# Peptides against a protein of PDB entry 2QAS: the designs that were tried, part 118

Target 1, 120 residues: chain A of PDB entry 2QAS
Amino acid sequence: PPEDLMQYEAMAQDALRGVVKAALKKAAAPGGLPEPHHLYITFKTKAAGVSGPQDLLSKYPDEMTIVLQHQYWDLAPGETFFSVTLKFGGQPKRLSVPYAALTRFYDPSVQFALQFSAPE

## One batch from the design tools (peptide; made by RFdiffusion4, then SolubleMPNN)

Design b2_p28_4_s1 (from b2_p28_4, 11 letters changed)
Fold by OpenDDE base, seed 5:
Structure b2_p28_4_s1 (fold): chain B 120 residues (1-120), chain A 28 residues (1-28)
Amino acid sequence: as target 1 above (120 residues)
Amino acid sequence: LEVANDQANEAEQQQAQAELAAFLASLE
């Protein structure tokens, strides 16, 4: 096939990552997400910029899925990454995840899904 | 693949796992 010098696929992926960022910003606004919306987010734990407790990340050496519905705190969606406090085994832990690390996004309330290519 | 973070109770935990499982199955 002809060479794509425009890199359209990368542009499209970036645009779709923008959807996740926008959704998280809605979730972080006062009142949170409108019910029944809730979010499943999967990301590569070894991607550059992913930050969290070593023991937790070691438990998920490839990908990790978190759900933002019942138990999350201090969701802070920045321009390049988001951070959030979740509980794991009863312990609150802070995660920071670059949008570039995402591999899946899913809102089952409306069956909306996105998939991404993430750094290996 | 499982949901990593705790939910409020066992019922919610089970529901979250079920939702994720169903989603992943739909991708196959």
Scores: peptide ipSAE 0.624, ipTM 0.931, DockQ to the pose 0.760
Fold by OpenDDE base, seed 3:
Structure b2_p28_4_s1 (fold): chain B 120 residues (1-120), chain A 28 residues (1-28)
Amino acid sequence: as target 1 above (120 residues)
Amino acid sequence: LEVANDQANEAEQQQAQAELAAFLASLE
């Protein structure tokens, strides 16, 4: 097929990353997500801008999946990244994840899924 | 691939893992 010099697929993925941002902003609003909505988010842990405890990121050297449903705190969805506090092995940890680092987004309540290419 | 963060109890943890596993299987 012909070469796409406009890179439409990349533009489309960037637009769809906006869906994740918007969903997280809904989750961060008072009252949280309307039940039964909950979010599985997968991201590349070595992507630029990913920040968290070294021991945690070492445990997941490639990709990491978090779920925002029952146990999350201080969700802060910014314009380029979101941060959230979760528990790992009983200890609260703060993660900061650029939207560009995402590889999957999934809401099983309505079987809504997105997949992304994420650079390192 | 597994759910990384703790859920409130073992039942929720197992449910989250199963839900993720089912999703991943649906992609194959």
Scores: peptide ipSAE 0.632, ipTM 0.932, DockQ to the pose 0.748
Fold by OpenDDE base, seed 4:
Structure b2_p28_4_s1 (fold): chain B 120 residues (1-120), chain A 28 residues (1-28)
Amino acid sequence: as target 1 above (120 residues)
Amino acid sequence: LEVANDQANEAEQQQAQAELAAFLASLE
């Protein structure tokens, strides 16, 4: 097959990561997500820029899935990463996740799903 | 693969895990 020198697949992936960023910005706006929308986000925990408590990230050495629905605080969607406070084992923890680290995004309310190739 | 963060109660926790499981199964 012909060689793709334009790297269209990578460009498409980056564009779709923009959907996740936009969705999180909607979630962070006053009033949050319109019900019943809620978000499942899976990411590679060892990807560059992922930040959080060492014990938590060690528990999930490959991928981690979080849900933004009932219990989340201080969602801050930046331009290259988002941060959010969630509870794990009853304790609040702050996570910072680059959009580039994402492997899946899912909103079951409308069955909207995205899958990504994430760097290590 | 499971939902990592706590939900408010057991019912929500069960629902979240089931919802994720169903999604993952649909990808197989």
Scores: peptide ipSAE 0.632, ipTM 0.933, DockQ to the pose 0.749
Fold by OpenDDE base, seed 2:
Structure b2_p28_4_s1 (fold): chain B 120 residues (1-120), chain A 28 residues (1-28)
Amino acid sequence: as target 1 above (120 residues)
Amino acid sequence: LEVANDQANEAEQQQAQAELAAFLASLE
């Protein structure tokens, strides 16, 4: 088969990561996401740039899924990563996740899903 | 795989876990 020297698949993946960034920016805007939209985000916890409480990340050695719907605070979607405060076992904790660390994105309200290959 | 962060109450927690489970099942 012919060799893809343009690396189109990688380009497409990067473009789709932009969808997640854009969605998070909408969520961070005044008023948040329009109901009933809410987001499930899965990422590799050992990926470069992922940061958070050591005990929490140790509990999820491979992948971790968070949901942004009812209980999230101070969502800050940057250009290369986003950060957000969530509660775990009743305690608020801050997570920072590069978009490159994402493996899944899902909005069940419209059954929109994306999957990504994420390096560690 | 489960939803890691707390929801507002038990009902929301159960719903979140169910939504994630259903999604993962649809990928099989």
Scores: peptide ipSAE 0.639, ipTM 0.934, DockQ to the pose 0.745

Design b2_p28_4_s2 (from b2_p28_4, 9 letters changed)
Fold by OpenDDE base, seed 2:
Structure b2_p28_4_s2 (fold): chain B 120 residues (1-120), chain A 28 residues (1-28)
Amino acid sequence: as target 1 above (120 residues)
Amino acid sequence: LTVANDAADAEAQAQNQAELAAFLASLE
């Protein structure tokens, strides 16, 4: 097959990561996501730029899935990463996740899903 | 693979786990 010197697939992947960013910005806006929308986000915990409590990240050595629906606070979707406070075993903890670390995004309310290749 | 963070209550947590499980199964 012809060699793609434009790397279109990579560009498309970057654009799709932008969808996640945009969705999170909507979630962070006043009023949050319109019901019944809620987001499942999976990411590589050892990817560059991922940060959070050591005990939490150690529990998930490969991938971790969080859900933004019932309880999330101070969602801050930046340009290259987002941060959010969630509860784990009753304890609030802050996570920072680069969009480049994402491997899956899912909104079951409309069965919208994205999958990504994330380097570590 | 399960949902890592807490939900509002046990019932909601169970629903979240079920939704994720169903999603992952659909990828096979």
Scores: peptide ipSAE 0.637, ipTM 0.936, DockQ to the pose 0.762
Fold by OpenDDE base, seed 5:
Structure b2_p28_4_s2 (fold): chain B 120 residues (1-120), chain A 28 residues (1-28)
Amino acid sequence: as target 1 above (120 residues)
Amino acid sequence: LTVANDAADAEAQAQNQAELAAFLASLE
């Protein structure tokens, strides 16, 4: 097939990542997500820009899935990454995740799912 | 692949894990 000099697939991926960003901005608004919506987010822990406690990231050498439903704090959805405080083993920890690191997004309340390609 | 962060309690944790598991299974 002919070369795609427009890189449409990459553009489509970026657009879909925008959905996640928008959803997180809704979650970060006062009152949080409208019930019963809650979000499962999977990302590559070794992707550029991912940051968090070393012990936590070491526990998940490839991918990590977090859920924003019951206990999350200070969700800050920026333009290129989001950060959030979650509890792991009873201890609050801060994660910073670039949208480019995402591999899956899922809202079971309406069975809405997205999958992304992320750098290895 | 399981949910990494804590839920409100054990029951909620189990539900989160179940939801994720079911989702992943649907992708196979």
Scores: peptide ipSAE 0.630, ipTM 0.934, DockQ to the pose 0.773
Fold by OpenDDE base, seed 3:
Structure b2_p28_4_s2 (fold): chain B 120 residues (1-120), chain A 28 residues (1-28)
Amino acid sequence: as target 1 above (120 residues)
Amino acid sequence: LTVANDAADAEAQAQNQAELAAFLASLE
C-alpha cells in the first residue's frame, strides 16, 4: 500500500487518548464519576513524563495499573497529563501520568475499553 | 498485572483485582 504521509493512525490514537482525558475530566468534576462507572488505567512506568515515588515505580518496572473508584484524591486532568493521589500500602502517593504513556483504559461498568501503543 | 493502588478494604481490593484479571483475560 502507498505510504501514509498524513499519519492517520497516529491521529486516530490521539483522538482516542482524548476520550481518556475527557473521562478523567468528568471524574474530577464535583460529584465524581456517576456510579457505577470506575476507571482502570494502565501505563508504561518508564515512559517520558511519568512521575511518582521511586519506590513505587521501581515496584512496577514495565507497566502499572491504577483504578479510580474507591479511593482517589486531587485528580487533576491536564491537557497533556493527569495527576492523582492514591494510596499504596496505606500511604498516599502522587502520580503524574502523560496520556501518551497510557496503554489501556477500561470502564467495566459498560465494558468500554481502549488500547494504545505507548513509547518506552 | 494487578491493580497497584489500595481500595476501601480487602473485599473491594479483591474485587478490583478480579475485575482487572477478567478484563485482561478477555483480551487474549
Scores: peptide ipSAE 0.638, ipTM 0.936, DockQ to the pose 0.749
Fold by OpenDDE base, seed 1:
Structure b2_p28_4_s2 (fold): chain B 120 residues (1-120), chain A 28 residues (1-28)
Amino acid sequence: as target 1 above (120 residues)
Amino acid sequence: LTVANDAADAEAQAQNQAELAAFLASLE
């Protein structure tokens, strides 16, 4: 088959990553997510730009899934990454995740899901 | 694969885990 020098699939995935960014921006707006919407986000913990407590990231050497519903604070969706404070074992911790590190996004309230290929 | 962060309580945590599990199962 012909070689795709345009890398359309990668461009399409980047566009869809924009959906996640937009969703997080809505979540960060005053009032938060409209009920019953809540977000499951899976990402590669070893991807470039992922930042968080060493002990936490060590517990999840490959992928990690977080949920934004009951307890999340100071959600800050930037242009290339988002950061959020969540509790783990009762302790608040800050995570910074580049959108490029995402592998899955899911909102069960409307059964909307996206899957991505992320760098190792 | 499970949900990493805490929920409001044990019941909420269980529900979150169940939702994720069901989702992953639907992908198979």
Scores: peptide ipSAE 0.638, ipTM 0.936, DockQ to the pose 0.769

Design b2_p28_4_s4 (from b2_p28_4 with A14Q E17Q Q18E H23F A26S E27L A28E)
Fold by OpenDDE base, seed 4:
Structure b2_p28_4_s4 (fold): chain B 120 residues (1-120), chain A 28 residues (1-28)
Amino acid sequence: as target 1 above (120 residues)
Amino acid sequence: LTVANDQADAAAQQQAQEELAAFLASLE
């Protein structure tokens, strides 16, 4: 097949990362997500810009999946990354995840899914 | 691959794990 010098797939993925950002901004708005929407987010924990407690990230050396439904706090969707407070083993912890680190996004309420190629 | 963060209770935790598992299975 011919070589794609335009890198259309990368462009498309970047555009679709915008969907995740927009969805998180909806989630962060007053009232949160409209029921029954909730979000499963998978990301590479060693990707550049991912930050959180060392013990937590060490437990998930490759990928981590979080769900934003009933137990999340202070969701802050920025332009390049989002941060959120979740509980892990009963302990609240803050995660910061660049959108570029995402590998999957899923809303089961409408069976909407996105998959991304994320660099380590 | 499982859901990392705590849910409201054990039942919710189980449901989240099953929901994720079903999704992952659908990708195979």
Scores: peptide ipSAE 0.598, ipTM 0.925, DockQ to the pose 0.742
Fold by OpenDDE base, seed 3:
Structure b2_p28_4_s4 (fold): chain B 120 residues (1-120), chain A 28 residues (1-28)
Amino acid sequence: as target 1 above (120 residues)
Amino acid sequence: LTVANDQADAAAQQQAQEELAAFLASLE
């Protein structure tokens, strides 16, 4: 097949990452996500830009999945990454995750799912 | 792969794990 110099597939993937960003922005708005929507987000913990407590990230050396439903605070979806406070073992911890680090996104309420290739 | 963060209670935690597991299984 002819060489794609436009890299359309990459563009499409970036657009889909934009869906996650948009969804998180909705989640961060007053009132949070409209029930029954809730989000499962999986990302590569060793990807560039991922930050959080060392002990937590060490526990998940490859991928980590978080769920945003009822127990999340100060969700801040930026343009290149989002940050959120979640509890782990009863302790609140802050995570910062670049959208580029995402590998999966899922909203079971409507069975909407996305998968991504994430660089480490 | 399991849900990392705490949920409201044990029941919610279990439900989240099962929901994620079912999703992952559907991708195989």
Scores: peptide ipSAE 0.597, ipTM 0.925, DockQ to the pose 0.735
Fold by OpenDDE base, seed 2:
Structure b2_p28_4_s4 (fold): chain B 120 residues (1-120), chain A 28 residues (1-28)
Amino acid sequence: as target 1 above (120 residues)
Amino acid sequence: LTVANDQADAAAQQQAQEELAAFLASLE
């Protein structure tokens, strides 16, 4: 087949990452996500830019999935990464995740799902 | 693959795990 010099696949992936960013910005706005929307986000824990407690990240050497519904605080969706405070074993911990580290995004309320190829 | 962070209570935790599991299963 002809060579794609435009790299449309990569552009499409970047656009879809923008959907996640936009969704998180809605979640961070006053009032949070409109019910019953809630988000499952999976990411590569060893991807560049991912940061959080060492013990937590060590527990998930490849990927981890977080859910944003009712138990999340200080969600801060930046331009290249988002950060959020979640509880793990009863302890609040801060995670910072670049959008480029994402591998899956899912909102079961409307069965909307996205999958990404994330370089480590 | 399971949900890493705590939910509101045990019931919510279980529901989240099941919801994620069902999703992953649907991906074959």
Scores: peptide ipSAE 0.596, ipTM 0.925, DockQ to the pose 0.732
Fold by OpenDDE base, seed 5:
Structure b2_p28_4_s4 (fold): chain B 120 residues (1-120), chain A 28 residues (1-28)
Amino acid sequence: as target 1 above (120 residues)
Amino acid sequence: LTVANDQADAAAQQQAQEELAAFLASLE
């Protein structure tokens, strides 16, 4: 097959990561997501730029899935990463996740899903 | 693969896990 010198797959992945960023910006706006929309986000915990409590990340050595529905705080979707406060075992913890670390995005309310390749 | 963060209550937690599981199953 011919060699793809344009790297279209990577460009497409980046564009789709933009969808996640946009969705999170909507979620971060006053009032949050319009019901019944809620987001399942999966990411590689060992990817570059992922930050959070050591004990939490150690519990999920490969991937972690978080849900943004009713119990999330201070969602801050930046240009290259987002941060959010969630509760784990009753304790609030802050996570910082680069969009490049994402492997899955899902909104079951409309059955919208995206999958990404992320660094191991 | 399960939902990591706490939900509102036990019922919501279970529902979230099932919702995620169903999604993952649909990918196979």
Scores: peptide ipSAE 0.591, ipTM 0.923, DockQ to the pose 0.747

Design b2_p28_5_s1 (from b2_p28_5, 8 letters changed)
Fold by OpenDDE base, seed 1:
Structure b2_p28_5_s1 (fold): chain B 120 residues (1-120), chain A 28 residues (1-28)
Amino acid sequence: as target 1 above (120 residues)
Amino acid sequence: VANDDAPLSAEEAAAARAAVAAYRAAQA
């Protein structure tokens, strides 16, 4: 097949990452997500730009999944990354995750799933 | 799932908000 010099697949992936960003913006709005919507987000912990407590990230050398439903605070969805305060083992911790680091997005309430190829 | 996300009672939610507020202040 012809060589795709436009990289359409990558463009499509980026567009889909935009869905995650938009969803997070809704989640960050006053009142939070409309029930029963909630978000499962999986990302590569070693991807460039991922930031958080070293001990936490070390516990997940490849990927980790977080859920935003009952206990999430100060969700800040930026243009290239989002940050959020979650509790791990009872302790609040701030995570910053670039959208480019995402590998999976899922809202089980409507069985909406997205998968992405994140850089190793 | 890595984070704690059990549903919270009103009391638990209040405690969590307070803890997060303290954390936020400490990080600022």
Scores: peptide ipSAE 0.690, ipTM 0.949, DockQ to the pose 0.931
Fold by OpenDDE base, seed 2:
Structure b2_p28_5_s1 (fold): chain B 120 residues (1-120), chain A 28 residues (1-28)
Amino acid sequence: as target 1 above (120 residues)
Amino acid sequence: VANDDAPLSAEEAAAARAAVAAYRAAQA
């Protein structure tokens, strides 16, 4: 097949990461997401820029999935990463995740799914 | 799924907000 020197697939993937950013900005609004929308987000825990409690990240040496529905606080979707306070084992913990670290985004309410390749 | 995400009663939600507020203050 012909060689794609424009790298359109990579550009498309970057654009789709923008969908995640936009969705998180909606989730960060005062009223949260419109019901029944909620977000499953999977990311590579060893990707550059991922930050969180060491003990937590140690439990997930490859990928971690978080859900944003009933218990999330201080969601801050920046331009290159988002941060959020979640509870793990009953304890609040701050997590920071670059969009580039994402491997999966899913909203079960409408069966909307995105998959990404993430750097190691 | 790694995080706790069960739906909360009004009382549980209030307690959670208080705990998160305390956590936030400690992180500042």
Scores: peptide ipSAE 0.693, ipTM 0.950, DockQ to the pose 0.946
Fold by OpenDDE base, seed 4:
Structure b2_p28_5_s1 (fold): chain B 120 residues (1-120), chain A 28 residues (1-28)
Amino acid sequence: as target 1 above (120 residues)
Amino acid sequence: VANDDAPLSAEEAAAARAAVAAYRAAQA
């Protein structure tokens, strides 16, 4: 097949990461997401910029999936990364995840899914 | 899924918000 010297697929993936950012901004608004929407987000825990408790990240050496539905607080979707407070084993913990670290985004309510190639 | 995400009653939600507020204050 012809070689793509423009790297369109990469451009498309970066554009689609914008969908995740936009969705998180909706989730961060007062009242949260409109029911029944909720988000499953998977990311590479060792990707540059990922920040959180080392004990937690150590449990997930490759990828980690979080869900934003019933228990999430202080969701702050920035321009390059988002941060959120979640509970793990009953303890609140803050996570900061660059959009570039994402590998999967899913909203079960409408079966909307996105997959991304993140740095290994 | 890694995080706790069970549905919360109104009272449970209030308690959770209080706990998170305390956590936030401690991190500042």
Scores: peptide ipSAE 0.691, ipTM 0.949, DockQ to the pose 0.924
Fold by OpenDDE base, seed 5:
Structure b2_p28_5_s1 (fold): chain B 120 residues (1-120), chain A 28 residues (1-28)
Amino acid sequence: as target 1 above (120 residues)
Amino acid sequence: VANDDAPLSAEEAAAARAAVAAYRAAQA
């Protein structure tokens, strides 16, 4: 097939990452997500910029999925990454995830799903 | 799913918020 010098696929991917950012901003608003919406977010744990408890990340050498519904705090969706406090094994822990590290986004309430290519 | 996300009662939610607040303070 002809070479796409515009790299439309990459642009489309980045545009769709914007959906995740926007969704997280809604999730961060007072009162949280409007029921029954909730978000499943999967990301590459070894991607550049991903940070969190070493002990936790070690359990997920490739990727991990977090859910934002009933127990999430201090969600801060920035321009290039978001951070959030979640509970793991009963303990609060802060995660910081660049949007570029995302591989999957899903809202079961309306069956809305997105997938992305993320570097290791 | 990696994180704990079970539904919380009002009491459980209050306890969780307190724990998170303590964590936040410790991080600062």
Scores: peptide ipSAE 0.689, ipTM 0.949, DockQ to the pose 0.915

Design b2_p28_5_s2 (from b2_p28_5, 10 letters changed)
Fold by OpenDDE base, seed 1:
Structure b2_p28_5_s2 (fold): chain B 120 residues (1-120), chain A 28 residues (1-28)
Amino acid sequence: as target 1 above (120 residues)
Amino acid sequence: VANDDAPLSPEELAAARAAVAAYRAALA
């Protein structure tokens, strides 16, 4: 087959990452997500740009999944990454995750799922 | 799931918001 020099698949993946960004912007709006929507986000913890408490990230050497439903604060969905304050072991901690680090997005309420290839 | 996400009662939510506010201030 002909060689795809446009890398359309990668473009499509980036577009789908945009869905996550848009969803997070809805989640960050006043009132939060419309019930019963909630988001499960999985990302590679060692991907470039991922930041948070060292002890937390070290606990998840490959990837970790966070859920945004009942307890999330100061969600700030930027253009290239989002940051959010969550509780881990009862302690609030700030995480910053580039959209490029995502490997999975899921909203159980409507069984909407996305998978991504993230750099190791 | 890595984070705590149990549903909160009004009282628990108030406490959580206070804790987060304190944390936010500490980061500033």
Scores: peptide ipSAE 0.718, ipTM 0.957, DockQ to the pose 0.929
Fold by OpenDDE base, seed 5:
Structure b2_p28_5_s2 (fold): chain B 120 residues (1-120), chain A 28 residues (1-28)
Amino acid sequence: as target 1 above (120 residues)
Amino acid sequence: VANDDAPLSPEELAAARAAVAAYRAALA
């Protein structure tokens, strides 16, 4: 097949990452997500820009999945990454994840799923 | 799932908010 110099597939994937960003912005709004919506987010822990406690990240050498529903605080969805405070083993910890590190997004309430390729 | 996300009672939620507030202050 002819070479796609426009890289439409990459554009489409970037647009879909925008859906995640938009969803997180809704989740960050006062009152949080409208029930029963909640978000499962999976990302590569070794991707550039991922930041968090080393003990936590060491526990997940490849991917990590977090859920945003009942216990999330200070969700800050920026333009290139989002930060959020979650509890791990009963302890609050701040996590920063660039959208480019995401590999999966899922809202089970409406069975909406997205998959992405992330740098190794 | 890596994080704790069980539903919280009003009392548990209040306690969690306080803990997070303390954590936020510690990060500043």
Scores: peptide ipSAE 0.718, ipTM 0.957, DockQ to the pose 0.925
Fold by OpenDDE base, seed 4:
Structure b2_p28_5_s2 (fold): chain B 120 residues (1-120), chain A 28 residues (1-28)
Amino acid sequence: as target 1 above (120 residues)
Amino acid sequence: VANDDAPLSPEELAAARAAVAAYRAALA
């Protein structure tokens, strides 16, 4: 097959990461997401820039999925990463996840799904 | 799914918010 020297797929992937950023900004707005929208986000836990409790991250050596629906706080969608406070085993914990670490985004309310090739 | 995300009653949500506020303060 022909060689793509423009790397269009990579460009498209980056553009689609922007969708996640925009969605998270909506989720961070007062009142949260409009019901019934909610977000499942999967990311590589060992990707550069991922930050969180080491015990939690070690439990998920490859990927972990978080859901933003009923229990999320202080969602801060930055330009290159987002941070959020979630509960794990009843304990609040802060996670910081670069958009580049994402491998999957899903809103089951409208069956909207994105998947990404994330570097290690 | 890794995180706790069960729906909360108003009272449970208030309690959770208080706990998160305390956590936030601890991080600052």
Scores: peptide ipSAE 0.719, ipTM 0.957, DockQ to the pose 0.922
Fold by OpenDDE base, seed 2:
Structure b2_p28_5_s2 (fold): chain B 120 residues (1-120), chain A 28 residues (1-28)
Amino acid sequence: as target 1 above (120 residues)
Amino acid sequence: VANDDAPLSPEELAAARAAVAAYRAALA
């Protein structure tokens, strides 16, 4: 088969990562997401640019999934990464996650799912 | 899912917001 020198698949993945960024910007707006929408986000914890408490990241050596619905604060979706304050075991903790580290995005309210190839 | 995300009562939400505010101040 012919070789794709345009690398359309990679471009498509980047565009779809833009969907996650846009969704997080909606989630960060006053009032949050329109009910019943909520977001499950899975990412590689050892990917470049991922930062958070050492104890938390140690507990999830490969991937971890967070949910944004009822208890999220100070969501800051930047151009290349987002940061958010969540509670883990009753304690607030700040996470910073590059969009490039994402492996899965899911909104169960409408069964919208995206999967990504994240760097090791 | 790694984080706590149960729905909160008004009282629980107020307490959570206070805790997050304290945490935010500690990070600054």
Scores: peptide ipSAE 0.720, ipTM 0.957, DockQ to the pose 0.934

